# Peptides against a protein of PDB entry 6J54: the designs that were tried, part 22

Target 1, 223 residues: chain A of PDB entry 6J54
Amino acid sequence: NENLFASFIAPTMMGLPIVTLIIMFPSLLFPTPKRLINNRTISIQQWLIQLTSKQMMAIHNQKGQTWSLMLMSLIMFIGSTNILGLLPHSFTPTTQLSMNLGMAIPLWSATVFTGFRYKTKTSLAHFLPQGTPALLIPMLVIIETISLFIQPVALAVRLTANITAGHLLIHLIGGATLALLNINTMTAFITFTILILLTILEFAVALIQAYVFTLLVSLYLHD
Target 2, 42 residues: chain B of PDB entry 6J54
Amino acid sequence: QFQFTGIKKYFNSYTLTGRMNCVLATYGGIALLVLYFKLRSK

## One batch from the design tools (peptide)

Design b1_p14_2 (made by RFdiffusion4)
Fold by OpenDDE base, seed 5:
Structure b1_p14_2 (fold): chain B 223 residues (1-223), chain C 42 residues (1-42), chain A 14 residues (1-14)
Amino acid sequence: as target 1 above (223 residues)
Amino acid sequence: as target 2 above (42 residues)
Amino acid sequence: MKSLLISFIIFLLS
């Protein structure tokens, strides 16, 4: 009997947590180009970065494009960590809510403070949607204020929940498949097929969640 | 361009300044209510 | 075939 949540326990070596090493490992997969003509792997990476950067920065003005480096590094970090987390015996730091909150809160606060600093009138006006009836103004301002504070929490929880749930489902269905192999091979085959499809889905989810996380941060900056 | 007269010139849900003033008025009202209850409880 | 399936599942569950 193995604990389903054992994979989410922070790994330790000689009593020291090695989470820092795991977090730093994805950075090694993205070396900086040193030549005008790079290797195929680096060229593909740069191409992907340029494509994603072009799409994400299309909605930003020149001042907003200053955040391009941070946003691109964020998507690469989250994406790589999520993909690596799907490997066997791997620990996914993004399953830790503390880590995701640690990323979401500073980024959210930075965008909010930047908005209030450079566009005070616009930022305050965002608490009241245009065309709101006069009687609903006080209530809607309160709701929008609460919504603003929920944004970083929702951002972090979304990432954590999707990755965590995916891992749990793989373990549960995988365990069920093993149990069914000794009972009925036909049902085990069906369950195994579901397992394969689920694993493919989790790869997609891992990338999508990285994109969504970064995109939402970008959208908050745009506002 | 929207042209408003009277109080609607400063408090409206269509202009940027009007929306801002509505938000500030809401926060001010809440702050006054909190202050009122705080002083009343003492 | 059974051994291959088991190996794959164990790989995923590891």
Scores: peptide ipSAE 0.059, ipTM 0.707, DockQ to the pose 0.014
Fold by OpenDDE base, seed 4:
Structure b1_p14_2 (fold): chain B 223 residues (1-223), chain C 42 residues (1-42), chain A 14 residues (1-14)
Amino acid sequence: as target 1 above (223 residues)
Amino acid sequence: as target 2 above (42 residues)
Amino acid sequence: MKSLLISFIIFLLS
């Protein structure tokens, strides 16, 4: 009869929140390269960063590429926190909506203000899709304006919901598997297989959500 | 590329400038309506 | 097999 949401409670030790330490922990997994030829682990990490950087920055001009460091740090942070959150007895900070909003709102604001500052005409024109009938122009402009303000919320909620839902599913299926072990071993084996597949899926989701979050921020910068 | 004449040259949903002007006109219209009702309530 | 399975599930759930 344990609370299903107990794993999402912010951990405290000696009355002090240790969430800050958990958030900073992923940074230790990415040491700074000091050699021309690094070890295998760092080389693979740098290769992956270069690939993702190349893909994300391909849609940006030279001015937009100045955000490459910010976007790469963001994807590495979210990705690493999500992967570490899948470890047993671990707390996933990205399950907290406050954290994701804290990331989404400033980044969204920065991209929007940057867009209006350097591409005012394009940014204003973005509120009206091409080919819109004349009668729908006022309504569509209003809808697009509302859509703009929902973007940071959508970014945060998407990340929070996907990670939270994944963890809940693992707990539910895992609990069901344990309960079925005493009832029917064959059905328990089936549910256990589903649990394994779900765990593998959650590893993929953890990386995909990091990528999608960063990509959407990047796309907002491009627009 | 579409060729527009008259008011459609400045207000259209196809050109960048036209779309911008439509957005500004929409915001301006809303602002004027809000201002009208605010002044009417006084 | 059961003990290993239980241990793995507890490992995932704990």
Scores: peptide ipSAE 0.082, ipTM 0.742, DockQ to the pose 0.014; fails the geometry check
Fold by OpenDDE base, seed 3:
Structure b1_p14_2 (fold): chain B 223 residues (1-223), chain C 42 residues (1-42), chain A 14 residues (1-14)
Amino acid sequence: as target 1 above (223 residues)
Amino acid sequence: as target 2 above (42 residues)
Amino acid sequence: MKSLLISFIIFLLS
């Protein structure tokens, strides 16, 4: 490892980038059900998909529920890539801001354009909260407009920052643990304990960030 | 429910139509200002 | 669902 950020460099095999293969790999983890009664693994996956689908679609009308397939595929993609990224010597595509922006901007724009197209009056009125004093109306409209444009950026940065920070922390604490093993075993044990706890936390963060990303996209669709 | 008369009927912060008109008026004003400065700078 | 996921990945890579 030449630097601390070497794990975030796009991996190459024999001079060829293998990022495409890594991105497509999560699709292999979700086989299609072929039996009425599947094995335990597939049953758990279906249960999780149904649970998340019910929660996310509970706030949407019938027209909004049409987006369920896209939103579920999105959460499965981000979640699986994040979990796989926690494996040793693995590359997480979601640490790349370009990828997350590439997902956030089209989805955000689609929801915004859909809102303006089908509910123009409500969408335009959303830029002005109810009960605003007359003098503050122009300023507040501008603020809400800026807020709208920041949404896709915030969505992408949130995912990128949390996943990147987590991986960086694991690397730093892991390196510190190895360095301290030869200096002070007691301190190394404390650092190792923190590393274990942090790893457990990162598993949770990986799933939470996938859920939050998809939930916010879904929420923007509802607005 | 609020009942508005006159200009407040069309430009208010409580009704859906009033809020929409306020937003449109704000954007229109900004657009006119930008256009004014652009034409003036020319 | 696998087909949808693959399609989504292909869409992202296009």
Scores: peptide ipSAE 0.012, ipTM 0.724, DockQ to the pose 0.331
Fold by OpenDDE base, seed 2:
Structure b1_p14_2 (fold): chain B 223 residues (1-223), chain C 42 residues (1-42), chain A 14 residues (1-14)
Amino acid sequence: as target 1 above (223 residues)
Amino acid sequence: as target 2 above (42 residues)
Amino acid sequence: MKSLLISFIIFLLS
């Protein structure tokens, strides 16, 4: 009789939504280094940030690398929020489509407008793939235009759907496991094993989705 | 690499400028069609 | 072991 979607409801304290505090909380997990020789935890964080930054910025030219700070902050934000969302009794802001659209649309718009501003000819030519037969040109341009506008929606929905589905599956399989413990212990053990594997998968998905989201934004900027 | 003559020089799917012109022509055609139907309805 | 499993599941679902 429990609401399966209760975990996706924005939490309130004393009638006030605390979503803002939850969204800001991940920033506290990434302190700025103050010492020449940092603590082990900060060193590991910096190492991870450097690794991801090197991989993501390898695609971009010097002008595109100016977006590195924003892209890295984005991946760290989404990644941290997704990981924190897997903790018990935690609210995952990235399960909210509004939040993901709020991130995807401006970032997508910025990349598209940047492309049109600095590389107008290339950006316009992108709507027509090279070697297209003359008869298919009008139709393909329309399709590519529609595809462009679907990009921010697809970006947001991908993140929302993957994280939401993962959380939902954990709750469903977890509930089923509890129910099966009273019926058949062997079957319950199987479902429990699946639950463990799923939780591990969700940790990976949480990081991958953050990376994919940022990567796609980066790729749109590169094009 | 590609040598185009006449209209194909400006409207082709191989050169950057040609592709751009094709896209602009497509949007222009759509805009003209929309304008035509709007003027026809009024 | 059964109690530990239940506690872990409850921990995940809570």
Scores: peptide ipSAE 0.064, ipTM 0.731, DockQ to the pose 0.014

Design b1_p14_2_s1 (made by RFdiffusion4, then SolubleMPNN; from b1_p14_2, 8 letters changed)
Fold by OpenDDE base, seed 2:
Structure b1_p14_2_s1 (fold): chain B 223 residues (1-223), chain C 42 residues (1-42), chain A 14 residues (1-14)
Amino acid sequence: as target 1 above (223 residues)
Amino acid sequence: as target 2 above (42 residues)
Amino acid sequence: IQELLEALINYLLS
């Protein structure tokens, strides 16, 4: 049973944690433009970043668009780490709940505090939905307050659970495929096909989860 | 659009100010209840 | 969020 989660253990070399290098590695995949007309790869990358940036910031005013750089860096980081985590025998830092909490809690707090700073009335009013009957006001305010505090936990758990579950399934099916190679080749081929399809799905999930995480943070900022 | 008079003007679930006041009143009430229980035990 | 939910519901019902 320990082998099932061995891939989620933080890797170390010579007693030194190499997780820091793994976390920093995705930064190498996003070079800064140096020319007016860059290489095709860099141009496509910048184009994608621009498109996602426009989509993410479409819901925000000029003041909210100040967060564009941070939100885009967040989605690029989470997306790149998730995609790299799908490589064979790769460690995905986003599978660690501690890391996701470390990202979710500060960002959530920043969005909430920013809301209270610049939109105090709207933020306070958000605890009470419009049109609430008078008798339900106290209870609903409490529920909305609790809901607010659950948001960072939901963000972290959602990302962690989705990525972790995907990786776990890939490892399980992969292991089953290897085990079935000497038992039933036809079944092994079927499981291998499922593994390929699952891997493709996990690539999509990796990007979607990164987008959803960033989007929700952005939505919390917008209130 | 909404015409409120009296206490409903300040405490309503339709206007932004009214909603804010309701939230503040709720938190204030909870704080008073907590204070009451603390003073009751001590 | 409420507007998004309403839009989603409308999309699903269409």
Scores: peptide ipSAE 0.072, ipTM 0.762, DockQ to the pose 0.021
Fold by OpenDDE base, seed 5:
Structure b1_p14_2_s1 (fold): chain B 223 residues (1-223), chain C 42 residues (1-42), chain A 14 residues (1-14)
Amino acid sequence: as target 1 above (223 residues)
Amino acid sequence: as target 2 above (42 residues)
Amino acid sequence: IQELLEALINYLLS
């Protein structure tokens, strides 16, 4: 069991946590443009950010678009960290539930509080769907209230579970492939092919989960 | 456009204000129940 | 969310 989950242990060196460096590393991959016409790498990055920004902020008005910077930074951070986590024997901070909760809870709270601050009537009205029969109103309000508090938990667990499960599968199949090299090379080749396909799938999952996480935060803000 | 009279004017599931009042009434009811049990437990 | 659900249902039933 310890060997299986060894890659999920927070790395330390000489008693100092390396996790902080791992978290900060993705930021180095996205330099800030300094010219109107930048190099190809920066131009592609900015183009992708603009596309995602247009898609994400399409549901928001002028006031909601103030969150564009935060939402874009969030998706870039989660996406980059998830992709880096696909490296062999690498540690992915987003596999830690504590980290995801640390991101989800404040963001969720911010969206809820902003809703109550600027759209108090609308926010309170969301606890009761339109057209609800009178007899079901008290129960439904309670259910919607509980649903609201489940949102940050579901947001964090969804991201953590998807990334962790994918990471675990890659390591397991990878380990099995190495073990089969000395037993049956043909079977090992098949297993290796599956590993490659799984890695590609997890690459897509990493990006999708980052997008979904950011999208849900944005939707909660929209109310 | 919805037009309601009486209690339905303030408590309805169609208008924004009506929905808000229903939510507040529900929370108020729960709070009163909690207070009742708290006083009873003493 | 309700609109999204309705859109999904309509898509599945189309």
Scores: peptide ipSAE 0.106, ipTM 0.756, DockQ to the pose 0.020
Fold by OpenDDE base, seed 3:
Structure b1_p14_2_s1 (fold): chain B 223 residues (1-223), chain C 42 residues (1-42), chain A 14 residues (1-14)
Amino acid sequence: as target 1 above (223 residues)
Amino acid sequence: as target 2 above (42 residues)
Amino acid sequence: IQELLEALINYLLS
């Protein structure tokens, strides 16, 4: 069982932690454009950023669109780290709940505080849905308050659980295929096919979770 | 749209101000309850 | 948020 979770241990080299370098590595994959017409890779990256930016900022007004840079950087970071984590024997920092909480809690608090500062009346009114019976108002306000505080936890756990579960499944199915190679080749072939399909699915999940994480942060800002 | 009189004007679940006041009243009530139990335990 | 949730649920159930 210890070997099962060995891939989730923070990697070290010669006793020195290399997690910092792993976290900084995705930044090298997105160089800044220097030309009006850049390479195909950079152009595709810019195109994707433009699409996601327009899609996410469509729900925000001019004041909310100020967060575009931060939200785009967030989705780029989470997306790139998740995709790189699917490489064989790779460590995905986003599988660590501590990292995701470290991102979710400050961003959530920033969105909530921003809402209270600039839209105090509207933000306070969100604790009580419109048309609530008078007798249920205190209870519903409490429930809505609890729901608000669960948001950062749910945001972090969702990302961590999805990525971790995907990695775990890939390792389990991969280990099963290797174990079944000399036992039953037909079954090993089936499990290998499942592994291929699962890896494709996890690529999609990696991108979706990055998008959902960023989208929810943006949505909390909009309230 | 909605016309309320009396206390319903300030505490309602339909208007923005009414909803805000209801939330504040709820938090105030909870705070008072917590304060009461805290002072009672002393 | 409720409207978004309803839209997402409707999309998933469609």
Scores: peptide ipSAE 0.083, ipTM 0.764, DockQ to the pose 0.024
Fold by OpenDDE base, seed 1:
Structure b1_p14_2_s1 (fold): chain B 223 residues (1-223), chain C 42 residues (1-42), chain A 14 residues (1-14)
Amino acid sequence: as target 1 above (223 residues)
Amino acid sequence: as target 2 above (42 residues)
Amino acid sequence: IQELLEALINYLLS
């Protein structure tokens, strides 16, 4: 198992952590527009960002749309890091639970605090679903309180687990394919086909998890 | 939509105010219980 | 959120 987890170890160069550079690398892929009419690549990128922004902010009112920049930056960061992590023998920072917790907890806290600050009555009422029998009110309030505290954990673990599992499977099947090249070429071809299909799936999962993560943060803000 | 009277007017699971009051009452009750056990141990 | 959850459940059970 230790050999399997070797790909998840934080890379280091001459004893200096290069994880910081890896985390900052995706930001280079999103340059700021300078011209009125930008290049095709930048235009497509802005178009995609605009579409995703409209989709995510559709559920929010004008006040909730204030978080549009934060949510869009979050989805772009997670999405880009997840996609780059699918490169062979690459390190995916989002596979580290510490990073996801460090990102999820502050955002969750900000959303919850914002809710209590500006929508105190509605936020407090959220701990009790409408129509609850009177006898179940205390227990249900406790359960909802616990559920609130589980939200950041579930958010971080969901992202980490999905990306880590996919990354692990790609490495395992990829390694098996390489090993089978010298044993049985036909079987190696089958495993390679599975690897391709899995890679496509993981690309989709990478984007979906980024979207779900951002969407849930947005929903917590909306309440 | 519903007409509540008496205690149900302030503590109900249908109105927004009622739900809020129920939550606050629950937290208050838990806090009182914790305080009771804390003071009980001297 | 409750309405969204109900809608999701109904969608999954459809």
Scores: peptide ipSAE 0.137, ipTM 0.773, DockQ to the pose 0.023

Design b1_p14_2_s2 (made by RFdiffusion4, then SolubleMPNN; from b1_p14_2, 8 letters changed)
Fold by OpenDDE base, seed 3:
Structure b1_p14_2_s2 (fold): chain B 223 residues (1-223), chain C 42 residues (1-42), chain A 14 residues (1-14)
Amino acid sequence: as target 1 above (223 residues)
Amino acid sequence: as target 2 above (42 residues)
Amino acid sequence: VQLLLQAFLLELLS
């Protein structure tokens, strides 16, 4: 590659950007079930969706459970894009902070707005923890307000940083392995082993970050 | 649970209503301060 | 083996 960050550049083919196609591609991996008993692949997918849905919606009441479709679609989208991003010569859209902010800010604002609309007293009271000393009330309210506004930024940056860092590490360790092949074969073998372990770790990180992102959005809805 | 009298009934950090009023009072105070400095600058 | 590893790494990093 020309530089270390070349893999993060939006891909183009024949002069046309193909980012839109890459973003839409994960949808093809989840076909709609047509049978009462589907094949093993679809059954596993449905099983995973049901498990995650039950786990995430357990903290919500009936009104909050209406968000199940959105939250489950979100986790599937982020998870699938992150996993696909680990393929060679692939572009991961979630490495772009603009995309993650584009997802985090609307979802966060929707949850906060929903809280103020239907639970005004509780939402306003949430800015002040119970039992705080009277002298610290104004300062603490300000801190909690700032904390609220940092939430969407932290959510987006967390996802972007973790995925980007993982990709960067794979590139760096891989490049180091190539450089060491002609210098010290033993050291090159060690770095290659680390690369394999790192790639396995990145698969886990890809799924964890998708889950954490969706979970935090769901948790903000509950709060 | 808690028995408050006077202004503590409306402004406390224990009851839901008290916490809400404290938050509103804080925001109101900040808004007034901002308004004061804005008008002072003019 | 080294050539195969180089080819694999080149494909992975390119």
Scores: peptide ipSAE 0.020, ipTM 0.696, DockQ to the pose 0.014
Fold by OpenDDE base, seed 4:
Structure b1_p14_2_s2 (fold): chain B 223 residues (1-223), chain C 42 residues (1-42), chain A 14 residues (1-14)
Amino acid sequence: as target 1 above (223 residues)
Amino acid sequence: as target 2 above (42 residues)
Amino acid sequence: VQLLLQAFLLELLS
């Protein structure tokens, strides 16, 4: 079923990868504020960024607050790309596992290395949960070590799977709606209603996945 | 706050230092086992 | 309504 996955193929024009332009496009939606009191759009954007920044960085100390710009840029990038991906005939770069791994692995590595650098004792202690029976300590340390290395993969796969599954579901329900238009108009209307509700849900999922991805990176930094 | 004596003071699953030592001991043990098998096969 | 829905879906899914 190449038609089902055709929308997930990286678009190219004249042999040139236009994916780079698509990835850079969301940055144009967030212009830099130039005035003390900006227009309504920029003011709302800055207000949302401020609120999300406060709640996400509340668990971090002064050194962790240095990651505020990185984490906020990450959530804005993933969120904007996911929302733009819900537009008709649009390509969502976050559906590509390579892109998500490209974001997850460096950020995870940076958080882990930062943790070992500044909080070596605490970071090493995280491989063993508190209150572990003595006989289970070696096995649990191994499991926690494996869990650590699965974290970047889990971040990438979670984002990729959620966005891809949502797009596939929209495509399938939409295709079913088109097929049912010539068979049963009433059933087609029901499926179309489901499609509308699903698209609304995918808008929420797009934002939630951006938030979860950024939050987990933040939590790994805190740990 | 737990009070430990003897070897439990350094190796426990409740204190931060104890957990760290347990992790290091586990990694050290694994490294020694790998080294043992490597030297045995050599 | 059917034609508009078809046009919308075709624009969305084509």
Scores: peptide ipSAE 0.019, ipTM 0.702, DockQ to the pose 0.014
Fold by OpenDDE base, seed 1:
Structure b1_p14_2_s2 (fold): chain B 223 residues (1-223), chain C 42 residues (1-42), chain A 14 residues (1-14)
Amino acid sequence: as target 1 above (223 residues)
Amino acid sequence: as target 2 above (42 residues)
Amino acid sequence: VQLLLQAFLLELLS
């Protein structure tokens, strides 16, 4: 069982943490455009970024659109790290709950603080849904307050759990396929097919989780 | 849209101000309860 | 095919 989690151990080189380099590596994949007519790869990247930006920031006002840079950088970071983590011998930093909490808590606190700073009345009113019976108001306010505090934890755990579970499944099915190669080749072929389908699913999950993470942060900002 | 009078005007779950006041009242009540128990322990 | 599968799986699981 311990071997299953070997891929989740923070890698080091000569006792020095190489995790910092791994975290910074995705930034190299998104160079800044320097020319009026960029390369095809850069043009496609910019096009995708613009599409996602327009889609995500459509629900926000001009003040909320100020967060577009942060949200887009966040989705690009999480998405790129998640996809790169599916490579063989790779380490996914997003599988570490500490990192996800390190991202979720500041962003959540920033959104909540921004809400209370500029829209105090609306933010306070958000703790009580409209149309609540008078007898349930105190209890519901408490529940909504607790829900607010659970938001960063749920955000981090959701991302961590989904990515970690996917990696574990890939390792388990892959290990089963290797074991079945010497036992039954036909069954091994079936398990290998499942592995391929699972890897495709994990690619989708990697992108979806990045999107959901940023979307939820955006929704918290919008309130 | 809704016509509220009296206490319902300030404490209601339909208007923005009413909801805010309800939230503040609940927090105030909880704070008072905590303060009461804290002072009770001396 | 088996060798390629083994190589891929070994690389994936290492």
Scores: peptide ipSAE 0.020, ipTM 0.699, DockQ to the pose 0.014; fails the geometry check
Fold by OpenDDE base, seed 2:
Structure b1_p14_2_s2 (fold): chain B 223 residues (1-223), chain C 42 residues (1-42), chain A 14 residues (1-14)
Amino acid sequence: as target 1 above (223 residues)
Amino acid sequence: as target 2 above (42 residues)
Amino acid sequence: VQLLLQAFLLELLS
């Protein structure tokens, strides 16, 4: 049982945590362009960043587009860490709820505070949807307030749960495949096929969760 | 477009200002209730 | 093939 969660334990080297190095490692994979005609890999990266940036910032005005760097760095960070986490013997920092909360809470707070600062009336009015019956106003305001405070928690838990669950499934099915190799080769082959499909799915999930996380932060900023 | 008169002008769920006032009124009411119970317990 | 699969899985899951 302990072996199931061993991959989620923060790695240490000589008693010193190397999590900081793991967190900083993805930054090395995205070098800054230095040439007019860059390498193919860098060009593809920049192209992807431009595409995602255009999509993410399409909902924002010029004032909101000031957050483009922050949001794009966030999606690149989460996406890269999630993808790297799918490598064998790799540690995914995003499986740690503390890290995700550490990202979600400040970003959420920043979006909420910026909303109250620059769009006070709209932000306050957001607690009450349009056309609400008069009798439901107090209750709905309370519910909407609670919903607001649940947002950072949901944001962090969503990312953590999805990535962690995927990793657990890969380990479980992988372990089952190994166990079945000595019992029934045919069944083991089927299980292995499922494992491959699951791994492909987890790659997609890793990117989607990064996108959703950033998108929701951006959406909260827009609202 | 909506035309409101009287109290509905300031407290409505359709206009931005009206919604804001409703939210503020709700929070104010809750704060007053909490204050009331706090003072009552003392 | 089975040994290669085992080795690959062990490398992934170890």
Scores: peptide ipSAE 0.019, ipTM 0.699, DockQ to the pose 0.014

